Peptides against a protein of PDB entry 5NXQ. Designs and how they scored, part 111

Target 1, 114 residues: chain A of PDB entry 5NXQ
Amino acid sequence: EIQIPVSMAAEEEYLRSKVLSELLTDTLENDGEMYGNENEVLAALNGAYDKALLRLFASACSDQNVEKALSLAHELKQDRALTAAVKISERAELPSLVKKINNIREARYEQQLK

## One batch from the design tools (peptide; made by RFdiffusion4, then SolubleMPNN)

Design b2_p26_4_s4 (from b2_p26_4, 8 letters changed)
Fold by OpenDDE base, seed 1:
Formats: structure tokens, sequence, C-alpha cells
Structure b2_p26_4_s4 (fold): chain B 114 residues (1-114), chain A 26 residues (1-26)
């Protein structure tokens, strides 16, 4: 069996999920075509997308690359993914990153309130 | 590879916390 590097696998899943999510979203926005499973598919794709990002995020944390980790955190879509990123940051003992991610969460909470 | 494998030197409690986070994304 040919093994794929962990980082490459995560990047591939990220791109795949991102493209599919965008394609489905664009279809719904421009065509309004509904078959009854789009929301479920979008949820699954968003989950896979964030999961892939979190793997990249964890790798960045392991490398002590806070800048890259923070950039990846901004790409996360779901709040629960940001929560996971916080936990990863805590386990990686990166308190500065924890604070910055929490700031992202707070900003998104306020945005949702508007 | 799971997230616990990407962050070295995790305690059992820390691994459990990460697993719970991963569970959300299956």
Amino acid sequence: as target 1 above (114 residues)
Amino acid sequence: MDLTSLVPDLTEEEKKAIEEAEKIFK
C-alpha cells in the first residue's frame, strides 16, 4: 500500500471538501434547486472541511507555528471547530493562540447577534 | 491519523479531551 503523507492527506481533504461545499452552496444560491438532502450534505461537507483544517491546525501547533495556526483557525467555519482548535492549542500549551482563537469566537458570536 | 497523533507528549486526560473534540467531526 502506498502511504500518503499526513499533511498532504489533510490538505487534499480540505480542498476537496471546500470545493464541494462551495459548489453545492453556489448551486443553491443561483439555481435554488433542492432535492431534500442539500442541507445534510452541506453539514457533512462542512464537518469534513473543518476536520481537515483541524489536522493542519494541529500540525501547525506541533511546529509551534502560531501564525500559520491562527490563519487556519480563521478558515474554520463551525463554532465547534473553533472550540476544538482551542482545545488543541491548550494541549499544545500555546496560551497566546488560545486567546486569539477565543477572540475569533467572540467576534463571530457578536456577528451572529446582528 | 487522529489529532492526538499530531500533538506529541499528551497525557491520557489530554488525549481524551481531543478525542471528544474529534467525535464532533467523526
Scores: peptide ipSAE 0.027, ipTM 0.540, DockQ to the pose 0.065
Fold by OpenDDE base, seed 3:
Structure b2_p26_4_s4 (fold): chain B 114 residues (1-114), chain A 26 residues (1-26)
Amino acid sequence: as target 1 above (114 residues)
Amino acid sequence: MDLTSLVPDLTEEEKKAIEEAEKIFK
């Protein structure tokens, strides 16, 4: 039996969720019609996707790799996931990252209002 | 797979934050 490192497993889950989420999103945008439970599946995939990202995010914060952490934060889809990222950043004592993530959140709010 | 297992040598506060994050998602 081949032992898979924890980090590799997390990345694999992230990639799987990312690909599936993108496929469904593209389908919605291109076809405009859904014939099943695609919206529910997409919501579940988005949750799994963000959860996987947050695992990687937490690891990046632990390494004090702010650049990687910020890049991962930009990939988060749900606002609640950004909130979680802020909390992780606060506990990691990375105030600059907290500010940058809050900027992401504010930018998304502004775009939603347009 | 829990987040605390993914990131080793976390402080207690970091573990708490991770636990809170995990509660957000199913």
Scores: peptide ipSAE 0.026, ipTM 0.553, DockQ to the pose 0.049
Fold by OpenDDE base, seed 5:
Structure b2_p26_4_s4 (fold): chain B 114 residues (1-114), chain A 26 residues (1-26)
Amino acid sequence: as target 1 above (114 residues)
Amino acid sequence: MDLTSLVPDLTEEEKKAIEEAEKIFK
């Protein structure tokens, strides 16, 4: 049994969920196949994906690595995940990061309006 | 995994914020 650092575990979960989400998405978009539970699986995978990213995000904030944190925020899929990232950034006293993440959210809102 | 363990020297407010983030994705 091997002990894995939390950051590495987060990266592992991120990669696993990312791959599975992409595979499922590709199947739905390109093959048109639906077995009945794809939406639930996708939701769960997206949740795990964002959760893993948020762990990495928190670590980046801890390191005061705003650039890395912002990069991770761009990869977040769910709006609630971006909201969580904002909260983490606020508590980490990174106002510039807060602003940039809010810009991401606003951009996504604008896309929904069109 | 515990998100709070990823950020050292957290204030109580910061810990709470991270815990809330974890709850969202349970």
Scores: peptide ipSAE 0.027, ipTM 0.547, DockQ to the pose 0.063
Fold by OpenDDE base, seed 2:
Structure b2_p26_4_s4 (fold): chain B 114 residues (1-114), chain A 26 residues (1-26)
Amino acid sequence: as target 1 above (114 residues)
Amino acid sequence: MDLTSLVPDLTEEEKKAIEEAEKIFK
């Protein structure tokens, strides 16, 4: 039996959920066809996607790799996931990262207002 | 999957933060 390293498994989960989320999103944007639960499925996929990203994010913070952590934070979709990333960064004593993630949040808030 | 298991040598504070993050996606 082949055992997949935890970090590699996290990457696979991230990529899988990313692809599925993007596929459904593209379908909705391009076709606009809804049959019932597509939005619910998308929400679930986005949740799984962000969860997977947060695992990678936590790892990056542990490695003190602020650049990688920030890059991952940019990939997070939900605001609540960014909030989680901030909390992780605070506990990891990475104040510069906290500030940068909050900047991402502010930017997205502005986009929502426009 | 426990997120804390993915990060080696976490402080207790970091573990708590990750646990809080996990609750968001329960």
Scores: peptide ipSAE 0.026, ipTM 0.558, DockQ to the pose 0.049

Design b2_p26_5_s1 (from b2_p26_5, 9 letters changed)
Fold by OpenDDE base, seed 4:
Structure b2_p26_5_s1 (fold): chain B 114 residues (1-114), chain A 26 residues (1-26)
Amino acid sequence: as target 1 above (114 residues)
Amino acid sequence: SVTKEAEEYLKENAKRLEELDNIKLK
């Protein structure tokens, strides 16, 4: 069985999930409900999107590319995905990245409170 | 080979992948 490196596979999935998530979001905003399961579909798409991003993130951490990792973290949608990014950063022994990602989380928490 | 390189990459990132699986984003 031929396997593709995680980062390579994730790049394709990331783009696919990003496009689909954006299309669905736009549709919901402009056209409303279609089938009654839009929220579940959106959640699944966002989950797939974040999972793909996290694989790219992990690859960036492995490369010690902190700036790329941080950029990817900013693209994450779900808080639990940011939490995962923190854990990956910790395992990669990148404390500066851990702090920066936690700052992203805190900023988003503040935004939710507004 | 490309396949061997891919296998090594996956092995190297196994711990990270485990974290991704545990969060169950989907």
Scores: peptide ipSAE 0.019, ipTM 0.503, DockQ to the pose 0.058
Fold by OpenDDE base, seed 1:
Structure b2_p26_5_s1 (fold): chain B 114 residues (1-114), chain A 26 residues (1-26)
Amino acid sequence: as target 1 above (114 residues)
Amino acid sequence: SVTKEAEEYLKENAKRLEELDNIKLK
């Protein structure tokens, strides 16, 4: 088995997620030109994007890099992805990160209620 | 699921980091 260094793996996933983010942005900017499947494409891209970010997030947690992990959590789009990040943080025994991610979730919930 | 896959990734990378640390200590 070829073992890729953690840093290299994280960089690869970062670049992948960045490309996906740009694709999402392009999709949103072109919503005025509807093809009929934009919402489906957006949902699929959001899923892939969050999945990539969660891998980076997991790597950051492995490094005990709370600052990097938190910055990545802010980029997560779906609430279910934030929930996953909380679970990862709990397993990584990073309670401060758990609290901060929960604060993100609460903030987003409050914004949705407005 | 995404959560399970991410958790597995965490475990794998944790092991890799430990291995790298062991190499650095030698």
Scores: peptide ipSAE 0.032, ipTM 0.509, DockQ to the pose 0.047
Fold by OpenDDE base, seed 5:
Structure b2_p26_5_s1 (fold): chain B 114 residues (1-114), chain A 26 residues (1-26)
Amino acid sequence: as target 1 above (114 residues)
Amino acid sequence: SVTKEAEEYLKENAKRLEELDNIKLK
């Protein structure tokens, strides 16, 4: 089988997870049908989504593409994923990116408190 | 249903997702 580059695989997984997560969310919001496992499925999809994003994020950091990395960080859904992004940024020795991601985290926390 | 489709997607891509667990710099 043809080996897909890691970045392409991550992007594909990201897109699939994103689409399915959004479709599930839309279904729940618009149709209002609950069967008892939707939240678990959604959580799993969000996890997959963030994992894919983090791989892309790591690649961007490796490329020293701070702007791309930051853009990707904004797309992360879970706080734990942002934390992971911080760790990746630290390993990449990108302190400015660390600061910016922490700002994202703090902003989200503040929004949740409202 | 979308939920079922999502579940199937997760099952089909479980191995691929596992590969994404180890996030490293290139």
Scores: peptide ipSAE 0.028, ipTM 0.542, DockQ to the pose 0.737
Fold by OpenDDE base, seed 3:
Structure b2_p26_5_s1 (fold): chain B 114 residues (1-114), chain A 26 residues (1-26)
Amino acid sequence: as target 1 above (114 residues)
Amino acid sequence: SVTKEAEEYLKENAKRLEELDNIKLK
C-alpha cells in the first residue's frame, strides 16, 4: 500500500488552507459578501492552517534549520500557535529561536495597541 | 462561493487532518 509521508501531507494542507483563508479574507474585506458563517469558517481554516504550519515548523526545528523555522513562525496567524512554536523550540533546545518568536509575539501585541 | 468551498474542503479532508493529529502538535 502506498502511504504519503506526514510531512508531505502537512505541506499540502498548509498550502490549501493558506490559499482558502486568504481568498476568504480578501472577499470579506473587499466584496463584503455575507453568507452567515464566514467567521466560523475562517476560524476553522486558520486553525487547520496553523496546525499544518506547526508540523512544518517542527520538522524545520528537527533539521536544525532555524531560518526556515523562523520564516514559518512569521506565517502563523494565531497567538496560541506562536506559543506552541515556542514550546516546540524549547523542546528542540533552540533558545535563539525561542527569543525571536517571543519578539514576534511582543511586536504583534504592540501593533494591536496602536 | 469561497465559504462553501472552504467548508467542503474541511469536510473532505477531515480524515487527513486526523492523521496529522497523530504526531500530537496543536
Scores: peptide ipSAE 0.020, ipTM 0.517, DockQ to the pose 0.502; fails the geometry check

Design b2_p26_5_s2 (from b2_p26_5, 15 letters changed)
Fold by OpenDDE base, seed 5:
Structure b2_p26_5_s2 (fold): chain B 114 residues (1-114), chain A 26 residues (1-26)
Amino acid sequence: as target 1 above (114 residues)
Amino acid sequence: SVTLEAQAYLEENAERLASLDDIKLK
């Protein structure tokens, strides 16, 4: 039995969900809804996308690679995913990263007000 | 279609992709 490293698996899921999300988004923008459940599917894809990123994020935190972790956090889409990233950072005892991720969240809150 | 392909992907991996709360540190 061949074991695939967690990070490699996460990378695969990240890429797959990212591509599908982008393609579906483009489809909705250009062709409209065809089946009536595209928004639900897209939301699920974005969830999968964030979860994959969070796995990569957790790996980066474990490696004490704050720069990589922060870069990954910027790619997260959902606020709940950022919240998860904060929790992961706290568990990893990376308070500087916690602050930076919270800054991302705050910035997005401000953007939503516009 | 992209939608159907995406649905298939999600269904195939639903249990593994369902929750954000089970992420663990190494």
Scores: peptide ipSAE 0.368, ipTM 0.826, DockQ to the pose 0.629
Fold by OpenDDE base, seed 3:
Structure b2_p26_5_s2 (fold): chain B 114 residues (1-114), chain A 26 residues (1-26)
Amino acid sequence: as target 1 above (114 residues)
Amino acid sequence: SVTLEAQAYLEENAERLASLDDIKLK
């Protein structure tokens, strides 16, 4: 069996979880038939998605690629994932990125209040 | 440098840092 580099494996998992999460979300929004476990499946997929995305985020921060890191942060779904991204950014000595991610977080908080 | 040390830490601990659990920073 072919060994896949860690970076490629992370990208593969990200894309896989992204597609599955989007498909499930679309199904929930457009298909009225539910079997009762869709929310649990979605939560699990979101977790896997954010985890894979954070690996890519950490890699971008390691490369000091702020623009790529920020674009990845916008794709994060869970607030706790944004918190993790902030911690990673702080360790990477990227204060401007920390500020921008916190702006994303604040914007989402405001939207939830509406 | 501090930046290089941070980069090395991120690369070595990528799996742990990517977890949604609390991140311990060195």
Scores: peptide ipSAE 0.073, ipTM 0.668, DockQ to the pose 0.060
Fold by OpenDDE base, seed 2:
Structure b2_p26_5_s2 (fold): chain B 114 residues (1-114), chain A 26 residues (1-26)
Amino acid sequence: as target 1 above (114 residues)
Amino acid sequence: SVTLEAQAYLEENAERLASLDDIKLK
């Protein structure tokens, strides 16, 4: 098996999980559940999606590319993934990024309360 | 189907995609 660099692999996994998640979401909305496990599969895909993004996020943080990191954080779906992004930012000693990601989390919390 | 394709992808890459806890800085 050909080994691919982590960043390249993460981008591929991000794209694949993104496309599959979007397609499955659309399928559920338009055609309904067919096999009985679509919701479980979708949840897993969203997890995979965020995992891939977090790898890219970590890479951006390592490069001290705050703007790229923040852009990636905005693409994260799960709150637990944003929490992970905060932890990564803290380890990367990027306090400004920590604040900005926490703002994203707070905004989503507020949206849920509406 | 999309569902089956997605499931196959997840199973094939399950170990790599399983946990957020193993994310590390480069």
Scores: peptide ipSAE 0.376, ipTM 0.824, DockQ to the pose 0.667
Fold by OpenDDE base, seed 1:
Order: structure tokens, then C-alpha cells, then sequence
Structure b2_p26_5_s2 (fold): chain B 114 residues (1-114), chain A 26 residues (1-26)
């Protein structure tokens, strides 16, 4: 049985969820056709998006590619996803990356206060 | 529609997208 490598699957999931999330967001903002569950679907899509990114993030960490990992972390949407990225970084023994991701979180907290 | 397509995607990939807590390093 031939299966798609995890990293390739994650890339596909990232791209697909990203596009769907953007399209659905645009639909909601422009008062498109509503079925009544769009907000829940969007939340789920954003979750899927972050999950896919985190898989890519974990792969980058495994490769000790800190620059790529950090770039991916910046693309994460949810705070819970950043928390997960921190945990992954800790397990990968990348303390510098941990600090930088926490800086991202702090910056977002500050933005929310404004 | 985008909504229905998104729902289909999520359902089709539900196993892989179940949670953020099960990601492991290689």
C-alpha cells in the first residue's frame, strides 16, 4: 500500500484549509449565502489549518530548521496552536525557538489589549 | 458552496484533524 508522506499530506492540508478558510471568511464578510453553521465551519477550518501547520512545524523542528519553524509559527492563527508549537519546540530541545514563539504570543496579547 | 465544500473536507479528514494534541516529532 502506497501512502502519501506525512509532510506532503500536511502541506496539502495546509493549503486546502487556508484557501477554504479565506473563501469562507470572505463569504461571511460580504453577506454571501448562509446555511446557519458557517461560523462553526470556519472555526473548524481554522483548527484544521493550524493542525496542518503544526505538523509542518514539527517536521521543521525535527530537521533542526529553526528559521523555517519560526516562519511557520508566525502563520499560526490560534493561541492554542502557538502553545502547541512551544511544546513541540521544547520536546525538540530548541530553547531559542521557544523564546521566539513566546514573543509572538506576547505580541498578540498586546495587540488584543489595544 | 464554500461552506458545503469545507464541511466535506473536514469530515473526510476528521481523523487527521481531530486535535492539536497528538502531533509528534520524528
Amino acid sequence: as target 1 above (114 residues)
Amino acid sequence: SVTLEAQAYLEENAERLASLDDIKLK
Scores: peptide ipSAE 0.361, ipTM 0.823, DockQ to the pose 0.640

Design b2_p26_5_s3 (from b2_p26_5, 14 letters changed)
Fold by OpenDDE base, seed 5:
Structure b2_p26_5_s3 (fold): chain B 114 residues (1-114), chain A 26 residues (1-26)
Amino acid sequence: as target 1 above (114 residues)
Amino acid sequence: DVTLEAQKYLEENAERLKELDDIELK
């Protein structure tokens, strides 16, 4: 069996989850619910999406590519995913990135309160 | 059908799609 590099696998999962999440979101917005479990499916897709991104994020941190890591963090959807990104950044000993990600989290929190 | 395709994807990759808690670096 051919071993697929982690980064390639993560990228593939990211793209697949992203496309399906976007398509399902559009379907819900335009056509409404058809089966009644679309929200659950969407939540699962978003989870998969963030997980794939976090793997890419971890890779960027490992490469000490703070710029790429931060860009990926901006693409994360769930607050829990941002929290995970902070933990990854801490393990990578990137305090500046930790601060920037926390700023993203706080900004989103404030926006949600409006 | 997007929902069915999404479900298919999730089922086919269920073992790969675990909770975010297992992503934390050790």
Scores: peptide ipSAE 0.293, ipTM 0.783, DockQ to the pose 0.495
Fold by OpenDDE base, seed 3:
Structure b2_p26_5_s3 (fold): chain B 114 residues (1-114), chain A 26 residues (1-26)
Amino acid sequence: as target 1 above (114 residues)
Amino acid sequence: DVTLEAQKYLEENAERLKELDDIELK
C-alpha cells in the first residue's frame, strides 16, 4: 500500500486531534457532560495530539530546525510530552533546545502551584 | 455530536495512534 510520510501522517493526526479536542472542550464548557465519558475522550484526544506533535518535533530536530522544534514544543499540552521532547532534543544533541524546553516545563510547574 | 465523533475517530484510528506511542510518551 501507499506509505504516507511520517511527517504528513503526523500532521494529519495533529490537525484532526486538535480540532476534535477544541470542539469537545467547547462542548463541555457550553453543555457539560452528556454521556459521562467526555473527559476520558478528551484526555485520549490530547494524548493523540501530543503524540502527533512529538513526531513533528522529532522531525524538526532531525532537520536541525530549532525554531520550528521550539514552536512545536510550546504547543504540547502534557508534561510527559515535554519530557519526551527533552529526551528527543538530547538525542539530537541540541542542548540549547533542551534548556528552552525545560524552561517551558518550569513555567508550567509554577502555574500549577498557583 | 462531537463526543461521538471523537470516540469514533479514536476507535477507527486506534492502531495508527498506537504507532505514535514509541515517542516515549510515558
Scores: peptide ipSAE 0.382, ipTM 0.812, DockQ to the pose 0.435; fails the geometry check
Fold by OpenDDE base, seed 1:
Structure b2_p26_5_s3 (fold): chain B 114 residues (1-114), chain A 26 residues (1-26)
Amino acid sequence: as target 1 above (114 residues)
Amino acid sequence: DVTLEAQKYLEENAERLKELDDIELK
């Protein structure tokens, strides 16, 4: 059995979950819920999406590629995923990245209040 | 139907997706 490297597997799942999440989001905005479980399915997709991104994020941090890590953090959807990214950054001893991710969180909180 | 296709994707890749659960989101 050939095992796919973690980063390659994560990128594939990120792309697939991203496409499905975007399509489902658009469908809900236009047509609403029809089955009654669309929100649950979307939550699961977004969870898979963020998990895959966090793998890529962790890899970027390990490579000390702060620019790539920050770019990936901007793509995270859930606040809890940003929190996880902060923890990963702290473990990687990247304080500048920690601050920038917290800025992303603060910006999103500000938008939610409007 | 996007919802059904999404459900199928999650079901068909459930085992593979579980490999990503070691990333703590809390």
Scores: peptide ipSAE 0.290, ipTM 0.789, DockQ to the pose 0.426
Fold by OpenDDE base, seed 4:
Structure b2_p26_5_s3 (fold): chain B 114 residues (1-114), chain A 26 residues (1-26)
Amino acid sequence: as target 1 above (114 residues)
Amino acid sequence: DVTLEAQKYLEENAERLKELDDIELK
């Protein structure tokens, strides 16, 4: 059996988790919770989503595609995922990207305080 | 039902998702 390349697998999981996360989020916002475990499921989906994105992000960094990497970073949901992106960027020796991701992080901190 | 579909997805892809895990995210 032929194994799918990591980046292709990550892309697929990103798309699948994105759709499910968006649908579940919309459902919760419009209909509320029904089973009582929706928040746990959503957290798991968002985790899967960010994990997939981080793989794509790492690939972009390896390609020295800073613009793509930054775009992917903007799509990350969790702060811990942004932290991971910073670490990946540091290891990739992309200080400009590090700064830009930290700016995203700071902006989200301020937004959450409002 | 989105919740059930999401649960199904997570269960069916648990191992694949595990392979996509990033230690830095933990």
Scores: peptide ipSAE 0.287, ipTM 0.782, DockQ to the pose 0.437

Design b2_p26_5_s4 (from b2_p26_5, 14 letters changed)
Fold by OpenDDE base, seed 4:
Structure b2_p26_5_s4 (fold): chain B 114 residues (1-114), chain A 26 residues (1-26)
Amino acid sequence: as target 1 above (114 residues)
Amino acid sequence: DVTLEAQRYLEENKERLEELDDIKLK
């Protein structure tokens, strides 16, 4: 019966997925695979992570809190999530934020090429 | 075990995570 606000739910899932993703990443780096499906599980966690972040990002955009939105965008892992953030920013009519997020994407591309 | 814990989390929170699926990543 009790409904949790969307932002609170998103925050909770962001934190949960973040912690589990970090722990699993560390486990893989230090101990390697044990079950053989860790990468699949990690991908799912990171997906949940970015989805939750995007909800928080959208909320920040709605509040016209550009600084918070930008900070959240920096935490996004997947390129497709950054693309989604751009679309959200465009819908929110925040062109300066769009430019800054695209800069993040370009920077990651450059890093990948190295 | 982190892997098992992560799997458990994903399964137990599937419905809640689905509520966030309306945010498309691509």
Scores: peptide ipSAE 0.415, ipTM 0.826, DockQ to the pose 0.448; fails the geometry check
Fold by OpenDDE base, seed 2:
Structure b2_p26_5_s4 (fold): chain B 114 residues (1-114), chain A 26 residues (1-26)
Amino acid sequence: as target 1 above (114 residues)
Amino acid sequence: DVTLEAQRYLEENKERLEELDDIKLK
């Protein structure tokens, strides 16, 4: 079996899950097809997506590339993933990034309240 | 059928996805 570096694997999963998540979301919104498990599948895809992104995020933090890390954080979908990003940032001793990610969370909360 | 394709992806890549489980979202 071909060995794939973790970073490359994460990139692949990010791209694949992103595409499928977007396509499925569009299908649900535009076609209204319901087989009974779409929401479950979408949740699983979003989980995979965020996990892959977090690997890339951690790599960016390791490289001290705060700008790239922040850009990746903006792409995270789940609040729990943002929380994980905060933890990674804290461990990487990047307080400015922590603050900015928390701002993302706050902005999303405000958006939910409308 | 995107749902079916997504399900297939999740099944076929289960092992690889599990390798990313060291990242805790909880």
Scores: peptide ipSAE 0.296, ipTM 0.796, DockQ to the pose 0.462
Fold by OpenDDE base, seed 5:
Structure b2_p26_5_s4 (fold): chain B 114 residues (1-114), chain A 26 residues (1-26)
Amino acid sequence: as target 1 above (114 residues)
Amino acid sequence: DVTLEAQRYLEENKERLEELDDIKLK
């Protein structure tokens, strides 16, 4: 079996998780049908989504593509994922990116306080 | 049904998703 490169695998899982997460979210919002585990499933999908996205983010950092990395960071859903992105940025020695990601996190915190 | 499809995806792709588990979110 051909081993899929990590970046390609991450892209695939990012897209799959993204689509399913969006579809499930839309279904819950528009149809309201509940089995009782939708929130758990959605959380798992979002986790997979962020995890895959973080791999793409790490790849962008390794390529020193700060613009792409920042764009990807904006697409992260969970705060813990942003924290992970900060750690990745720190290891990549990209302090400007660290600052910008922290700004994203702070902005989201402020939105939650509304 | 999207919920069931999502569950199937998570189960069927568990191995591939586990390959990405070295990314620590916590």
Scores: peptide ipSAE 0.299, ipTM 0.794, DockQ to the pose 0.472; fails the geometry check
Fold by OpenDDE base, seed 3:
Structure b2_p26_5_s4 (fold): chain B 114 residues (1-114), chain A 26 residues (1-26)
Amino acid sequence: as target 1 above (114 residues)
Amino acid sequence: DVTLEAQRYLEENKERLEELDDIKLK
Protein backbone atom coordinates (compact mmCIF):
# COMPACT_ATOMS: atom_id res chain seq x y z
CA GLU B 1 0.00 0.00 0.00
CA ILE B 2 1.23 3.45 -0.94
CA GLN B 3 1.62 5.76 2.03
CA ILE B 4 0.38 9.32 1.74
CA PRO B 5 3.27 11.80 1.97
CA VAL B 6 3.42 13.79 5.20
CA SER B 7 2.84 17.06 3.37
CA MET B 8 -0.24 15.71 1.66
CA ALA B 9 -1.55 14.35 4.93
CA ALA B 10 -1.07 17.75 6.55
CA GLU B 11 -2.78 19.47 3.65
CA GLU B 12 -5.73 17.10 3.86
CA GLU B 13 -6.11 17.63 7.60
CA TYR B 14 -5.79 21.38 7.20
CA LEU B 15 -8.59 21.47 4.64
CA ARG B 16 -10.88 19.07 6.46
CA SER B 17 -10.36 20.72 9.84
CA LYS B 18 -10.87 24.14 8.30
CA VAL B 19 -14.17 23.21 6.68
CA LEU B 20 -15.53 21.47 9.77
CA SER B 21 -14.39 24.30 12.03
CA GLU B 22 -16.06 26.89 9.85
CA LEU B 23 -19.28 24.92 9.59
CA LEU B 24 -19.42 24.30 13.32
CA THR B 25 -18.65 27.93 14.11
CA ASP B 26 -21.45 29.07 11.82
CA THR B 27 -23.81 26.55 13.38
CA LEU B 28 -23.05 27.80 16.89
CA GLU B 29 -23.53 31.40 15.84
CA ASN B 30 -26.83 30.73 14.11
CA ASP B 31 -28.41 27.91 16.11
CA GLY B 32 -26.60 27.89 19.44
CA GLU B 33 -25.53 24.84 21.37
CA MET B 34 -27.51 21.64 20.96
CA TYR B 35 -25.52 18.90 22.70
CA GLY B 36 -23.45 20.94 25.12
CA ASN B 37 -20.05 19.76 23.89
CA GLU B 38 -19.81 21.85 20.73
CA ASN B 39 -17.15 24.13 22.20
CA GLU B 40 -14.95 21.17 23.06
CA VAL B 41 -15.37 19.72 19.58
CA LEU B 42 -14.58 23.08 18.03
CA ALA B 43 -11.48 23.45 20.22
CA ALA B 44 -10.30 20.03 19.08
CA LEU B 45 -10.91 20.93 15.44
CA ASN B 46 -9.07 24.23 15.82
CA GLY B 47 -6.19 22.43 17.47
CA ALA B 48 -5.96 19.95 14.63
CA TYR B 49 -6.28 22.80 12.15
CA ASP B 50 -3.38 24.76 13.64
CA LYS B 51 -1.21 21.67 13.94
CA ALA B 52 -1.77 20.88 10.28
CA LEU B 53 -1.04 24.46 9.32
CA LEU B 54 2.16 24.46 11.35
CA ARG B 55 3.31 21.37 9.46
CA LEU B 56 2.72 23.18 6.20
CA PHE B 57 4.36 26.26 7.66
CA ALA B 58 7.45 24.31 8.67
CA SER B 59 7.66 22.84 5.18
CA ALA B 60 7.41 26.29 3.65
CA CYS B 61 10.20 27.52 5.92
CA SER B 62 12.35 24.54 4.97
CA ASP B 63 11.78 25.44 1.33
CA GLN B 64 12.74 29.03 2.13
CA ASN B 65 9.35 30.04 0.78
CA VAL B 66 8.81 33.04 3.03
CA GLU B 67 5.80 34.30 1.13
CA LYS B 68 3.96 31.01 1.52
CA ALA B 69 5.02 30.74 5.15
CA LEU B 70 3.67 34.20 5.93
CA SER B 71 0.40 33.45 4.18
CA LEU B 72 0.00 30.32 6.26
CA ALA B 73 0.82 32.20 9.46
CA HIS B 74 -2.07 34.59 8.80
CA GLU B 75 -4.39 31.58 8.77
CA LEU B 76 -3.34 30.39 12.23
CA LYS B 77 -6.07 30.80 14.84
CA GLN B 78 -4.49 30.33 18.26
CA ASP B 79 -1.91 32.67 19.74
CA ARG B 80 0.13 29.70 20.88
CA ALA B 81 0.25 28.55 17.26
CA LEU B 82 1.70 31.91 16.24
CA THR B 83 4.27 31.51 18.98
CA ALA B 84 5.14 28.11 17.58
CA ALA B 85 5.45 29.64 14.12
CA VAL B 86 7.89 32.21 15.52
CA LYS B 87 10.01 29.45 17.00
CA ILE B 88 9.99 27.54 13.73
CA SER B 89 11.01 30.71 11.90
CA GLU B 90 13.83 31.33 14.37
CA ARG B 91 15.11 27.80 13.88
CA ALA B 92 14.94 28.34 10.13
CA GLU B 93 16.94 31.56 10.59
CA LEU B 94 14.32 33.74 8.94
CA PRO B 95 14.38 36.94 11.03
CA SER B 96 12.19 38.92 8.64
CA LEU B 97 9.51 36.27 8.94
CA VAL B 98 9.87 36.31 12.73
CA LYS B 99 9.22 40.04 12.76
CA LYS B 100 6.20 39.78 10.49
CA ILE B 101 4.64 37.00 12.54
CA ASN B 102 5.19 38.98 15.72
CA ASN B 103 3.42 41.87 14.02
CA ILE B 104 0.46 39.59 13.39
CA ARG B 105 0.41 38.60 17.04
CA GLU B 106 0.65 42.19 18.23
CA ALA B 107 -2.14 43.24 15.91
CA ARG B 108 -4.37 40.54 17.36
CA TYR B 109 -3.53 41.65 20.89
CA GLU B 110 -4.50 45.20 20.02
CA GLN B 111 -7.73 44.01 18.47
CA GLN B 112 -8.62 42.17 21.68
CA LEU B 113 -8.27 45.40 23.63
CA LYS B 114 -11.06 47.03 21.64
CA ASP A 1 -25.60 17.58 12.09
CA VAL A 2 -22.21 19.28 11.98
CA THR A 3 -21.28 18.61 15.61
CA LEU A 4 -21.83 14.88 15.31
CA GLU A 5 -20.08 14.78 11.96
CA ALA A 6 -17.11 16.65 13.40
CA GLN A 7 -16.94 14.30 16.38
CA ARG A 8 -17.12 11.30 14.09
CA TYR A 9 -14.34 12.67 11.91
CA LEU A 10 -12.05 13.31 14.88
CA GLU A 11 -12.68 9.88 16.35
CA GLU A 12 -12.38 7.89 13.13
CA ASN A 13 -9.17 9.67 12.15
CA LYS A 14 -7.59 9.84 15.61
CA GLU A 15 -4.60 7.69 14.72
CA ARG A 16 -3.84 9.66 11.59
CA LEU A 17 -4.28 12.97 13.39
CA GLU A 18 -1.88 11.89 16.12
CA GLU A 19 0.84 11.77 13.49
CA LEU A 20 0.69 15.56 13.46
CA ASP A 21 1.08 15.87 17.24
CA ASP A 22 4.84 16.21 17.00
CA ILE A 23 4.25 19.88 16.24
CA LYS A 24 4.28 21.74 19.53
CA LEU A 25 1.96 24.67 20.13
CA LYS A 26 4.24 26.34 22.67
Scores: peptide ipSAE 0.291, ipTM 0.787, DockQ to the pose 0.442

